Peptides against a protein of PDB entry 5CWW. Designs and how they scored, part 33

Target 1, 194 residues: chain A of PDB entry 5CWW
Amino acid sequence: VPKLQGPFDFDLNPEDEQDDEVELKDIYVIGEKPRVADLMRGEEEELEMMKEDQHNGLSLNIICLLSTSGQVKICLDIDGVEAQWLPPRSKNKRLFAPPPEPPSLLTFQTFDTLKPAEVTPDGWPMFSEDATSPYSFYVTHPAGITYISLTPWVFRLESELQSDSEAGTEFRIDLLAKGQGSERDRIFTQTRTQ

## One batch from the design tools (peptide; made by RFdiffusion4, then SolubleMPNN)

Design b1_p12_6_s4 (from b1_p12_6, 4 letters changed)
Fold by OpenDDE base, seed 5:
Structure b1_p12_6_s4 (fold): chain B 194 residues (1-194), chain A 12 residues (1-12)
Amino acid sequence: as target 1 above (194 residues)
Amino acid sequence: SELREIRNSFRL
């Protein structure tokens, strides 16, 4: 039987006075790039076709959170959260090991998809995938549709994760965090027919 | 090790 995951701690959550009051409406997960070399151990011909896809993704899971206000929070799974299973009913009262520390998600970026005048208390924004890229998606709200792309930073972050050079990694990551965020374009706006 | 360094770099 699968074990329920969580709670998750949020590292670098902005201390916005509003964060404790943020009602989440949807979650979108971008899985890590498949480790095809580990999976295809023994099937050399299929390995070459899948190698091109391996160079085009992040080795971390990305968790996107969406609030009622249309705020998007982009989080990175640095701990590598895996599926857990309930222990078999062994009759031995194993000493309660202290509960493991809750897994942490690193808050990479937070941004709004709605203007303050478009926010409604009954609003239920939702994520939807982009068929053209795993690192692009849409936020749909009654007020409109926003396109989002993580491509401006995802491939740079992957390059740093694969670099054997400890020297200058801190500086390059600081530049990434302060650099260009996610692309965000409003592709549709619902005109209120008065 | 590298992921801890990334975590520390975002806290700066």
Scores: peptide ipSAE 0.018, ipTM 0.626, DockQ to the pose 0.064
Fold by OpenDDE base, seed 1:
Structure b1_p12_6_s4 (fold): chain B 194 residues (1-194), chain A 12 residues (1-12)
Amino acid sequence: as target 1 above (194 residues)
Amino acid sequence: SELREIRNSFRL
């Protein structure tokens, strides 16, 4: 039986300037890239071809949160939150295991997809996948459609995660955090028919 | 280890 997960703690959550409870409307999860080496165990020739694909994605899960206001939070799962199952009803309840520490999500980026004048209290923005890239998606709202791509930073972050060189990693990560965020393009705007 | 350092680098 699947176990309900949460609550999650948010690390580096920007101080939401508004004490207003951020009403979430949708969640979009980009799973970690499969470990090619683990999947291709025994297929050495195909492993070499897949190692050349420098664009295999991020080794971390990405959790995107979408609010009523059209705010997107991009969160990284650094703790490696896995699907949890209820323990089998075996009589050995370890009654005294301390509760596990709540999993934390790292807020990487926060941005708006709507203009203030487009925000509605009853707004129901939704995520949808991009069939062309696992790291691109759309936010659909009655006011319009916004394309989002994580590609400007995902592959650079992965390169740092796979780098055995500790030298300059902190600096390069700081540049990732402060530098070019996700691509955001409003591909459609609903014309208010007057 | 590295992921913890990454997390710490984002807190700076």
Scores: peptide ipSAE 0.019, ipTM 0.639, DockQ to the pose 0.064
Fold by OpenDDE base, seed 3:
Structure b1_p12_6_s4 (fold): chain B 194 residues (1-194), chain A 12 residues (1-12)
Amino acid sequence: as target 1 above (194 residues)
Amino acid sequence: SELREIRNSFRL
């Protein structure tokens, strides 16, 4: 039986300027790229095509969180949170190891999908996948639909994670964090019929 | 090592 995981600690969570507890409405998880080299032992030609594709995705899990206000938080799982299972009912009292430290998620980016005038207390924004890209998705709210793409930074971050050169990595990652974030486009706005 | 440097670079 799977174990429920959490709570998670958020590293680099911006201090919410408002004492208002951010109410979450949805979660969207983008899994790490499969380690194809470990799975495709024997298909060298397919493995070569996959190695040449600079678009193979990120080796980290991405956790997207969506609030009632339409705020999206993009978090990276740097610690590599693995699926936990409830221990089998074996009668042996293995000494209760202290509960593991709560896993941490790194807040990479936070942005709004709604204008302040579009926010409603009963708002129920939701994520939906893009069938064309694992790193693109939609946020749907009664006020409108926003397209989001992580592609501007995901592949550059993966290139840094795969680089054997520690030299200048900190500088290049600082440029990624300060650079162009996720693409955001409002593809539909509901006209309020007054 | 690299993931720790990444984590540290975001804290700056």
Scores: peptide ipSAE 0.016, ipTM 0.607, DockQ to the pose 0.050
Fold by OpenDDE base, seed 2:
Formats: C-alpha cells, sequence, structure tokens
Structure b1_p12_6_s4 (fold): chain B 194 residues (1-194), chain A 12 residues (1-12)
C-alpha cells in the first residue's frame, strides 16, 4: 500500500504575505527525464543517436505548486523523493525510531499569474499540461489562462548538473537562479461581462 | 543568501 508522504520543508521559500498565498489549490509534477540508457540496455547504436537528439530534460523532479491567489512556486526535488510503501504487517514495529527528517524541496522560483484585482477568495486555479512539451504548462483561472514554460532555464540547469567540471558551476547556477526565470504569457483574459 | 543555498543544494 502506498504511504502518504509529507510534510515537505521548502528551502528558500519567500515569506507569503497573505493567507491566500499559503492556501494551495493544485500541484503539477514534471518527472525527471527517463533514464534512456537503462531502457536501451543492449541497443548501443540507438542509444548514441538518442543522446544527440535528446535535448535531455532535467534529471530532477520539478514540483509546481499553485495557490488561491494564482501564485506559482516552482520547486526542485534535489533529494530525489522516492515512493514510500507501508511496511508489511510485521509484529515488531520498533516504536522508538525517530521520525525521519522531512524531505526538502528547493523553491527555485515564485511568480504570480493573476493581477491583484483578479484574485478571488473562491478562486480555484488549476494546472494543465502542454501536449507539445513536458516543460510547459497552463494555469487556468476564471479570470484567464496563462502559459508557462520552464525551457529558459531547465536545459541550462541540466547542462550544469551533467558538467564534469566543478569549477565555476556554483557561479553559473547562481547566475541561473538570478537570471531569466520561467516564461509567462497570458494567452486568454476573460472579459468581465458588465 | 538564497543563491548560496541553491548552490549548496546542487552540490550533489
Amino acid sequence: as target 1 above (194 residues)
Amino acid sequence: SELREIRNSFRL
């Protein structure tokens, strides 16, 4: 039986100014890139061709969180949170194991999809996937639809994670975090019927 | 501060 996971700690989480920003309404998970090397074990020629064409996605899971206010948090799973299972019904639960430390998620970016005047207490924004890219998605709210793309940073981050040279990696990651964030485009705005 | 922690977290 799967175990419910959480709570998660949020590293570098900005202080939320409003209770509405703390109330999460949806979650969207972008899984790590498939280990093609493990899938193509024994097909070395096809693996070489796939390595060239793979603008390989990020080796980390991405967790997107959406609040009532339309705030999006982009979090990175650095720890590699794995699926947990309930232990088999063995009689000897050691009652005295300290609870494991909660896993942490790294808050990479936080941004709004709604204007303050578009926020409603009863708002229920939702994620939806982009069928054309694993690193793009939509946020739908009654006020409008926002397209989001992580492509401006994801591939650069992966390049740093795969670099054999530790020299300057820290500086380049610092530049990525300060640099161009996710692309955001409001593709639809609902006209208030007066 | 934030970027140092990102940096520290990316030290796999």
Scores: peptide ipSAE 0.013, ipTM 0.591, DockQ to the pose 0.085

Design b1_p12_7_s1 (from b1_p12_7, 5 letters changed)
Fold by OpenDDE base, seed 5:
Structure b1_p12_7_s1 (fold): chain B 194 residues (1-194), chain A 12 residues (1-12)
Amino acid sequence: as target 1 above (194 residues)
Amino acid sequence: SLKERRAPFIPL
């Protein structure tokens, strides 16, 4: 059963005080892919073939947020990984365990999809999936349609999360975020006929 | 911490 995740707390950097004014219009969630190693406990030969397929998706949930201005925030559920490695809490549900703290989302990157002149007060941008890729989607606005792909960094991030060395992981993830961003292609622009 | 860093902003 997929765990319903949320509510999410955003650790917004306090320097992004402008984020409190961001009117969110849509949310798009890319669920974590299960680690094949946890599913294949017993078939060693298929495990080697699936490790070579760099097409194994990210073991983190991705939460995409879309503002009225067409700004996209890509957030990662890092705490979800810690919860998977927690030894199965012994069946003694201590009825008095405090509710699990809401997962804290890491803002990985932020980018625009609209020019300032395309932003309208009544603009209602929306996400839509790409049926051909789990890590690609569209942002639709009255001004146009933008294709987004997370593939430039998702597989590199997964390779980092699968590394046996916890040392320097935070630094390497920060370098990935500052490196090649998500692909952004305006596939359609609405021509205003004057 | 990764949570304390500013996320990169990529303009158009």
Scores: peptide ipSAE 0.439, ipTM 0.898, DockQ to the pose 0.090
Fold by OpenDDE base, seed 4:
Structure b1_p12_7_s1 (fold): chain B 194 residues (1-194), chain A 12 residues (1-12)
Amino acid sequence: as target 1 above (194 residues)
Amino acid sequence: SLKERRAPFIPL
């Protein structure tokens, strides 16, 4: 069943007072790949094809936010996983579960795609997909085009999420975030004809 | 918690 995505609560770090100044212009969502364990409730034959897919994606939704300044914020829907890990609430309590609280997004990484001199007040950066990779995309701005890839960390993050050891997972995820960032390649720069 | 941590900012 496609989970209805949103509303999302952003746990913007309260120390990121800069976030209140960040005018968002675009959003790009990389949907979670279904976990093989979720598929194990289905036909066994799809399991083998999806075991190959186990290495092919993240079991979390990724929400990318783009500001007017070309700042990209990579957010993870961790609560979507917690909701998957929560033992299926026993069918018998028809208690009006309050509507599930909107998933709180974890800001994983923030990075710029524009130099300060390239930022314009009328700039309208946009996301576009990379048809060759689900974890890669482009940021298009009048100043240039930047290729972004999340592949440096996505598969490592998935490996952590699949680990049976909950102990130290948060620490390891924090290390992943502080480690090798997303790939960022300026593939085109608009030369200002002076 | 991971949510309480400051996300790394990676400048250009």
Scores: peptide ipSAE 0.437, ipTM 0.896, DockQ to the pose 0.091
Fold by OpenDDE base, seed 1:
Structure b1_p12_7_s1 (fold): chain B 194 residues (1-194), chain A 12 residues (1-12)
Amino acid sequence: as target 1 above (194 residues)
Amino acid sequence: SLKERRAPFIPL
């Protein structure tokens, strides 16, 4: 059964409460990759080949938010991870699970795609997928098109989430967020026909 | 906590 994703609670920092004034225009979701170990339960030889492919994507859902100003906010569904570590509940407990608390999103990174002079009050930026990479996408605005890639940090974040060392994981994730940002390349700029 | 941290803002 597809789990309806949302509503999402934004754990916005109180200093980011100014972002509540940011009119969101689009949302782009990069779904979690299924754990290779769960898919390959029974095929041990193929499991080794897929583990060597260090290109297993993030085990978290990524929620990208786009404002009218062309600001992109990258959010992570961390509560989705906690649910993955829960042992498979035995089928026989029809315990009324309390309604799952809405997932609390962690803001990982925020960045602009437009210069201040390109921002228009009627601007409608939109996301579009990159068919060549699940962790890359485009932001299209009347002023231009920006390519975005999360690849500089996504695989490193996954390696931290899979690490047996619980100690210092939060610190290392914070360092990843403060380190190399998402790749941003303006691939097209609309020439103002004067 | 990771939730209490300020997320980095990266200007153009």
Scores: peptide ipSAE 0.436, ipTM 0.896, DockQ to the pose 0.090
Fold by OpenDDE base, seed 2:
Structure b1_p12_7_s1 (fold): chain B 194 residues (1-194), chain A 12 residues (1-12)
Amino acid sequence: as target 1 above (194 residues)
Amino acid sequence: SLKERRAPFIPL
């Protein structure tokens, strides 16, 4: 059962003064893929077959944020991975552990889905899932529908996260963010009936 | 850190 992890404190970078004015309208979460290797511990033959076909999805949760302007922010829960690397603290519920600080999300990419002329004050853009791909979704607005796919970078990011080389990981992740962006295809545009 | 970097903005 995916636990609703939250609230997330978005440390919106205070230098993006424009980000504080971004009225969020919707949130879409792509849950982390379970590590097939961890689930199949003991079934070596089935593990080999599953490694070939299933491009192991990202081991991070992805949080997509959608503004009234149709801006999408792709955020990664990096701290969730660090918390998983902590050896499972023995089941002694210290009743008085301060509530875990909400994970700080890494903004990976930001992009628009609407032209400035398509933005309306009463516009309510919404996310919807793609039943065919876990890393693809739609942004629906009265002006049109945009298909989004994270596949251009998700598998490359996972490969970097699984690399034995801790050295330069942050640099390589930054290069991935600056490299091939998310796929964005406007699949429908509503003609303004005059 | 990655958290302190400016995220790339990709215009339409």
Scores: peptide ipSAE 0.431, ipTM 0.896, DockQ to the pose 0.091

Design b1_p12_7_s2 (from b1_p12_7, 6 letters changed)
Fold by OpenDDE base, seed 5:
Structure b1_p12_7_s2 (fold): chain B 194 residues (1-194), chain A 12 residues (1-12)
Amino acid sequence: as target 1 above (194 residues)
Amino acid sequence: ELKEYRAPSIPL
């Protein structure tokens, strides 16, 4: 039986966000790219063709959170949260293991999709996938639809994660974090007929 | 303009 995981701590979260004030309405998960080299132990010829496709994703899970106000949080799973299973009933729980530290997620970016005048108390924004890109999605609200793309930074982050050289990684990551963030475009706005 | 926050870095 799968184990329920959480709560998660949010590292580097905005200082002005009290967790108690953010009503979350939806979650969108972009799974880490499978390491094809770990899956293809034994088929050398298919491995070369799949290495070209290996450049097309991030080796970290991305967790997107959506609030009632249309705020999006983009979180990174740096620690690699693994699937957990309920222990078999017959194993004596070593009652003396310290409680595991809560898993953490890094808050990479937070941004609004709605103007203050578009926010409603009964607002129910939702995520939807982009069938053309695993790193792009939509936020749908009664006021409009916003396109979001993580592509401006995801592939640069992956290049750093795959780098064999630790030299200068910290500096390049700092430049990435301060560089171009997620793309955000309002593709549709609902015209209120007066 | 819509608000935006960015992490100062990514601890790898």
Scores: peptide ipSAE 0.515, ipTM 0.934, DockQ to the pose 0.833
Fold by OpenDDE base, seed 3:
Structure b1_p12_7_s2 (fold): chain B 194 residues (1-194), chain A 12 residues (1-12)
Amino acid sequence: as target 1 above (194 residues)
Amino acid sequence: ELKEYRAPSIPL
């Protein structure tokens, strides 16, 4: 049986966001790229094709959160949150290890997809995938559709995560964080028939 | 303009 995970702590969350003000409606998870070298012990030809695909993904999970107001929060799983299962009912009283510290997610970016005049109290925005890219998706709302792409930064972040050189990493990460964020484009707006 | 927040850095 899967274990319920959470609560999650949000590192680098905006100090001015009262957690009580953000009602979440949807979640979208972009899983880390598969560690092909660990999975494919014995299939060299599939390993070469998958090595080309390994350059096309992030080694971190990305958790996208969507509020009723159409706010998107992009979180990074730096610690590598793994799926947990309830321990089998083994009769051996293993000493309860102290409860693990709650997993933390890093708030990389937060942005609005709706104008204040488009927000409705009964609004239910939803995520939808882009079949053409694992790092692109849509936010659908009755007021309109917004395209989002993480491609401006995700591949640069992966390049730093795979760098064997600690020299200048902090500086390049600071430039990445301050650089171009997620792409956000309103591809459709519902015309209010007055 | 739509609001945006960015993390100041990423602790790796």
Scores: peptide ipSAE 0.513, ipTM 0.933, DockQ to the pose 0.822
Fold by OpenDDE base, seed 4:
Structure b1_p12_7_s2 (fold): chain B 194 residues (1-194), chain A 12 residues (1-12)
Amino acid sequence: as target 1 above (194 residues)
Amino acid sequence: ELKEYRAPSIPL
């Protein structure tokens, strides 16, 4: 049986966001790039072809959170949170190890998908995948549908994570953080028939 | 305009 994980701490969260005010409705996880080297063990030629694909995914998990208000939070798992399973019923009462520190997620970006007038108390926004890109998805709400793409930054971040040179990394990361964020496009708006 | 927040940096 999978173990319930969390709570998670949110690093670099907006100071004005009271965590208690954000009712989460959905979660969308973009898993880290599969370690092709581990999967393709012995197929060096296919490994080269996959390395040449400049669209190799991010080596970090991305956790997208969606609130009732249609706020999307894009979080990065820098620490590498792994799936946990309930331990088999081993009778070893391991002494109370101090509770592990809650895992942290880095809040990379937070943005609204709904205007204040579109927010409804009974609104149930949800994520849906884009079958054409692992780094793109939709937020569907009764008021409309928003397309989101992480592609403007994800591949640049991966390039920095794979850089053998620490020289200028901080500067390039700062430029990335301040640069083009996630693409956000309202592709459909529900016309209220008055 | 819809609100947006961006992390000031990414601690790697």
Scores: peptide ipSAE 0.515, ipTM 0.933, DockQ to the pose 0.830
Fold by OpenDDE base, seed 2:
Structure b1_p12_7_s2 (fold): chain B 194 residues (1-194), chain A 12 residues (1-12)
Amino acid sequence: as target 1 above (194 residues)
Amino acid sequence: ELKEYRAPSIPL
């Protein structure tokens, strides 16, 4: 039986965000790229074809959160939070391990998809996948549809995570963080029928 | 303009 995980702590949250005020409506998870080198022990030819596809993903999980107001939070799982299962009934080791520190997620980016005049109390924004890219998705609200893409930064971040050279990594990461963020494009706006 | 926040860096 899966274990319920959380709460999660959010590192590098905006100081002005009262965490208690963000009513979440949806979650979208982009799983880390599979470590195909560990899975394909024995099939060298299929491994080469999958290595070209392996250059097309991030080795970190990405957690996208969507609020009632249409705010999107893009979080990175740097610590590698794994799926937890309920222990088998036979291990009565009530070792009072101190409660593990809550897992942390890094807040990479937070942005609005709705204008203040489009936000409604009964609004229920939802995520949907882009079938053409694992790092692109849509936010649908009664006021409109917004396309989002993580492609401007995700592949550059992966290149730094795979770099054996520590030299200049901090500088390149700082340039990445200050550089082009997630793409955000309003592809549809609902016309108010007067 | 729609609000945006960005992390100052990524601790690796």
Scores: peptide ipSAE 0.513, ipTM 0.933, DockQ to the pose 0.815

Design b1_p12_7_s3 (from b1_p12_7, 5 letters changed)
Fold by OpenDDE base, seed 3:
Structure b1_p12_7_s3 (fold): chain B 194 residues (1-194), chain A 12 residues (1-12)
Amino acid sequence: as target 1 above (194 residues)
Amino acid sequence: SLKESRAPFIPL
């Protein structure tokens, strides 16, 4: 049986966001890029072709959180949260180990998908995947649909994570965070029938 | 304009 995971600690929340007031409604997970070397064990020719595609995704899981207000929080799983299973019912008195520290998620970006006038108390925004890109998705709300793409930064972040040079990595990541955001496009807006 | 905020990065 799968174990419920969480709570998660959120590192580096934006100063302007009172997380305590944010009711989460949906979660969308973008899995890390497959370890091509582990998948292609025995297929050397396909391994070379996949290495030439410099557009292999991020080596970290991305956790997207969606609030009732249509705010999206993009978090990075730096700790590498693995799928946990309930231990088999072994009668062994596990010594009271202190509860493990909750896993941390690094807040990378937050953004709104709704205008304040579109937010409703009964609004239930939801994520949906883009079948054409692993790093793109939609936020659907009664007021409209917003397309999101992480492609403006995800490949640059991967390049920094794969860099053997620790020198200036911090500075380059900080520049990336402050640089171009996720693509955000309102593809549909519900006309308020007056 | 839709609000967008970015967290500071702590060096990985």
Scores: peptide ipSAE 0.081, ipTM 0.703, DockQ to the pose 0.666; fails the geometry check
Fold by OpenDDE base, seed 4:
Structure b1_p12_7_s3 (fold): chain B 194 residues (1-194), chain A 12 residues (1-12)
Amino acid sequence: as target 1 above (194 residues)
Amino acid sequence: SLKESRAPFIPL
């Protein structure tokens, strides 16, 4: 039986504590790409050809949160929210494992997809996937459609996560977050019929 | 602390 996971602790920037109650309307999860090496643990020859073309996606789950205002939060699952199954009711090991610490989500980036004048109380923005890229998606709102791509930073972040150098990883991730953020393009704007 | 940047909406 799948374990209900959550609550998730969001390591929210203290600047977000001043944001009014951000009513979330939608969630979009970009699952971690399994390491090809872990999947291919039996076919050594096919591993080399796939290494070149596999832009190995991020080894972390990405959780995108969408508010009524069209604000997107990009959160990283640093702790690796694996699909926790309820431990099989094995009769005999009451391992009182301490309750696993709630997985922490790191907010990597927050951005708006709507202009203030486009925000409506009754707005219902929604995520939709981009069939061409697992790291790209659309936010659809009655006011318009915004394309979002995480590709500017995802591959750089993965390279940092794959580096054996734990030293300065947080600093480099902070530089990535402050650097070139997600691509955001308004591909469609609903003309207000006057 | 990863500072969230509210990147302003860049209109095309």
Scores: peptide ipSAE 0.032, ipTM 0.685, DockQ to the pose 0.100
Fold by OpenDDE base, seed 5:
Structure b1_p12_7_s3 (fold): chain B 194 residues (1-194), chain A 12 residues (1-12)
Amino acid sequence: as target 1 above (194 residues)
Amino acid sequence: SLKESRAPFIPL
């Protein structure tokens, strides 16, 4: 049986986000690309073809969170949260290992998808996938539909993560977060026929 | 001490 994971700590949240006020309605996960080195333990010739595809995606999981207000939070799994299973009902008194530190997520970007006048108390925005790109998705709300793409930064972030220089990686990630944001386009707005 | 830079918030 899978173990329930969480709570997660959120690193680098904006000052104005009171975590206690954010009612989450949906979660969208973009899984990490498979590590080629772990799969290719046998074939030297395919290693050259995978260097040319600079667009193979991010080596980190991306966790997207959606609130009732239509706020999207983009988080990165820096620590690599592994799937946990409930321990078998073995009678062995496992020594009380100290509870592992709660897994942390790095908050990368936050943005609104709804105008203040479109937010409703009973609003239920939802994520949906884009079949054409693993790094693009939609937010659907009764007021409208917003297209989102992470492609403006995700490949640059991957290039930084693959750099031989571990020194200053956190600083470069911060510069990327403050640079070109996610693409965000309202593709449909529900006209109130008065 | 690099002040922990906060994630950007992008309003509409």
Scores: peptide ipSAE 0.328, ipTM 0.791, DockQ to the pose 0.093
Fold by OpenDDE base, seed 1:
Structure b1_p12_7_s3 (fold): chain B 194 residues (1-194), chain A 12 residues (1-12)
Amino acid sequence: as target 1 above (194 residues)
Amino acid sequence: SLKESRAPFIPL
């Protein structure tokens, strides 16, 4: 039986703790790429071809949050939210392991998709997938459609997570977060029919 | 800690 997961703790920026109750309207999850090593346990020849594909996605889940204002928060699941199942009824008193700490989500980037003049109290922006890339998506609002791509940083972040050098990894990840943001392109703007 | 890394806010 699947275990209910959550609540999740969001490690928000302290500046976001001062902003009014951000009413979330939609959530978009980009699942971690399955570890090629775990899937290819038995087919060594296909493993070499897939290792050379530098397009290995992020080994972390990405949780995108969308507010009424069209603000997108990109959160990373650092602790790894795996599908939890209720343990089989083992008659053996497995020691009450303390309930695992709730997984924490790290806010990696926050950005707007709407201008202040486009924000409406009844606005309901929505995510939609891009069939061409798992790391790209659209934000649709009555005012327009914005294309988003995480590709400018996702592969670099994965390279840092896979690096054997723990030394300076945190610093390099912080530089990645502060460096190149997600790609944002307004592909459609609804003309106000006056 | 990565938790102390302030996520950059990128306005339009």
Scores: peptide ipSAE 0.207, ipTM 0.755, DockQ to the pose 0.110

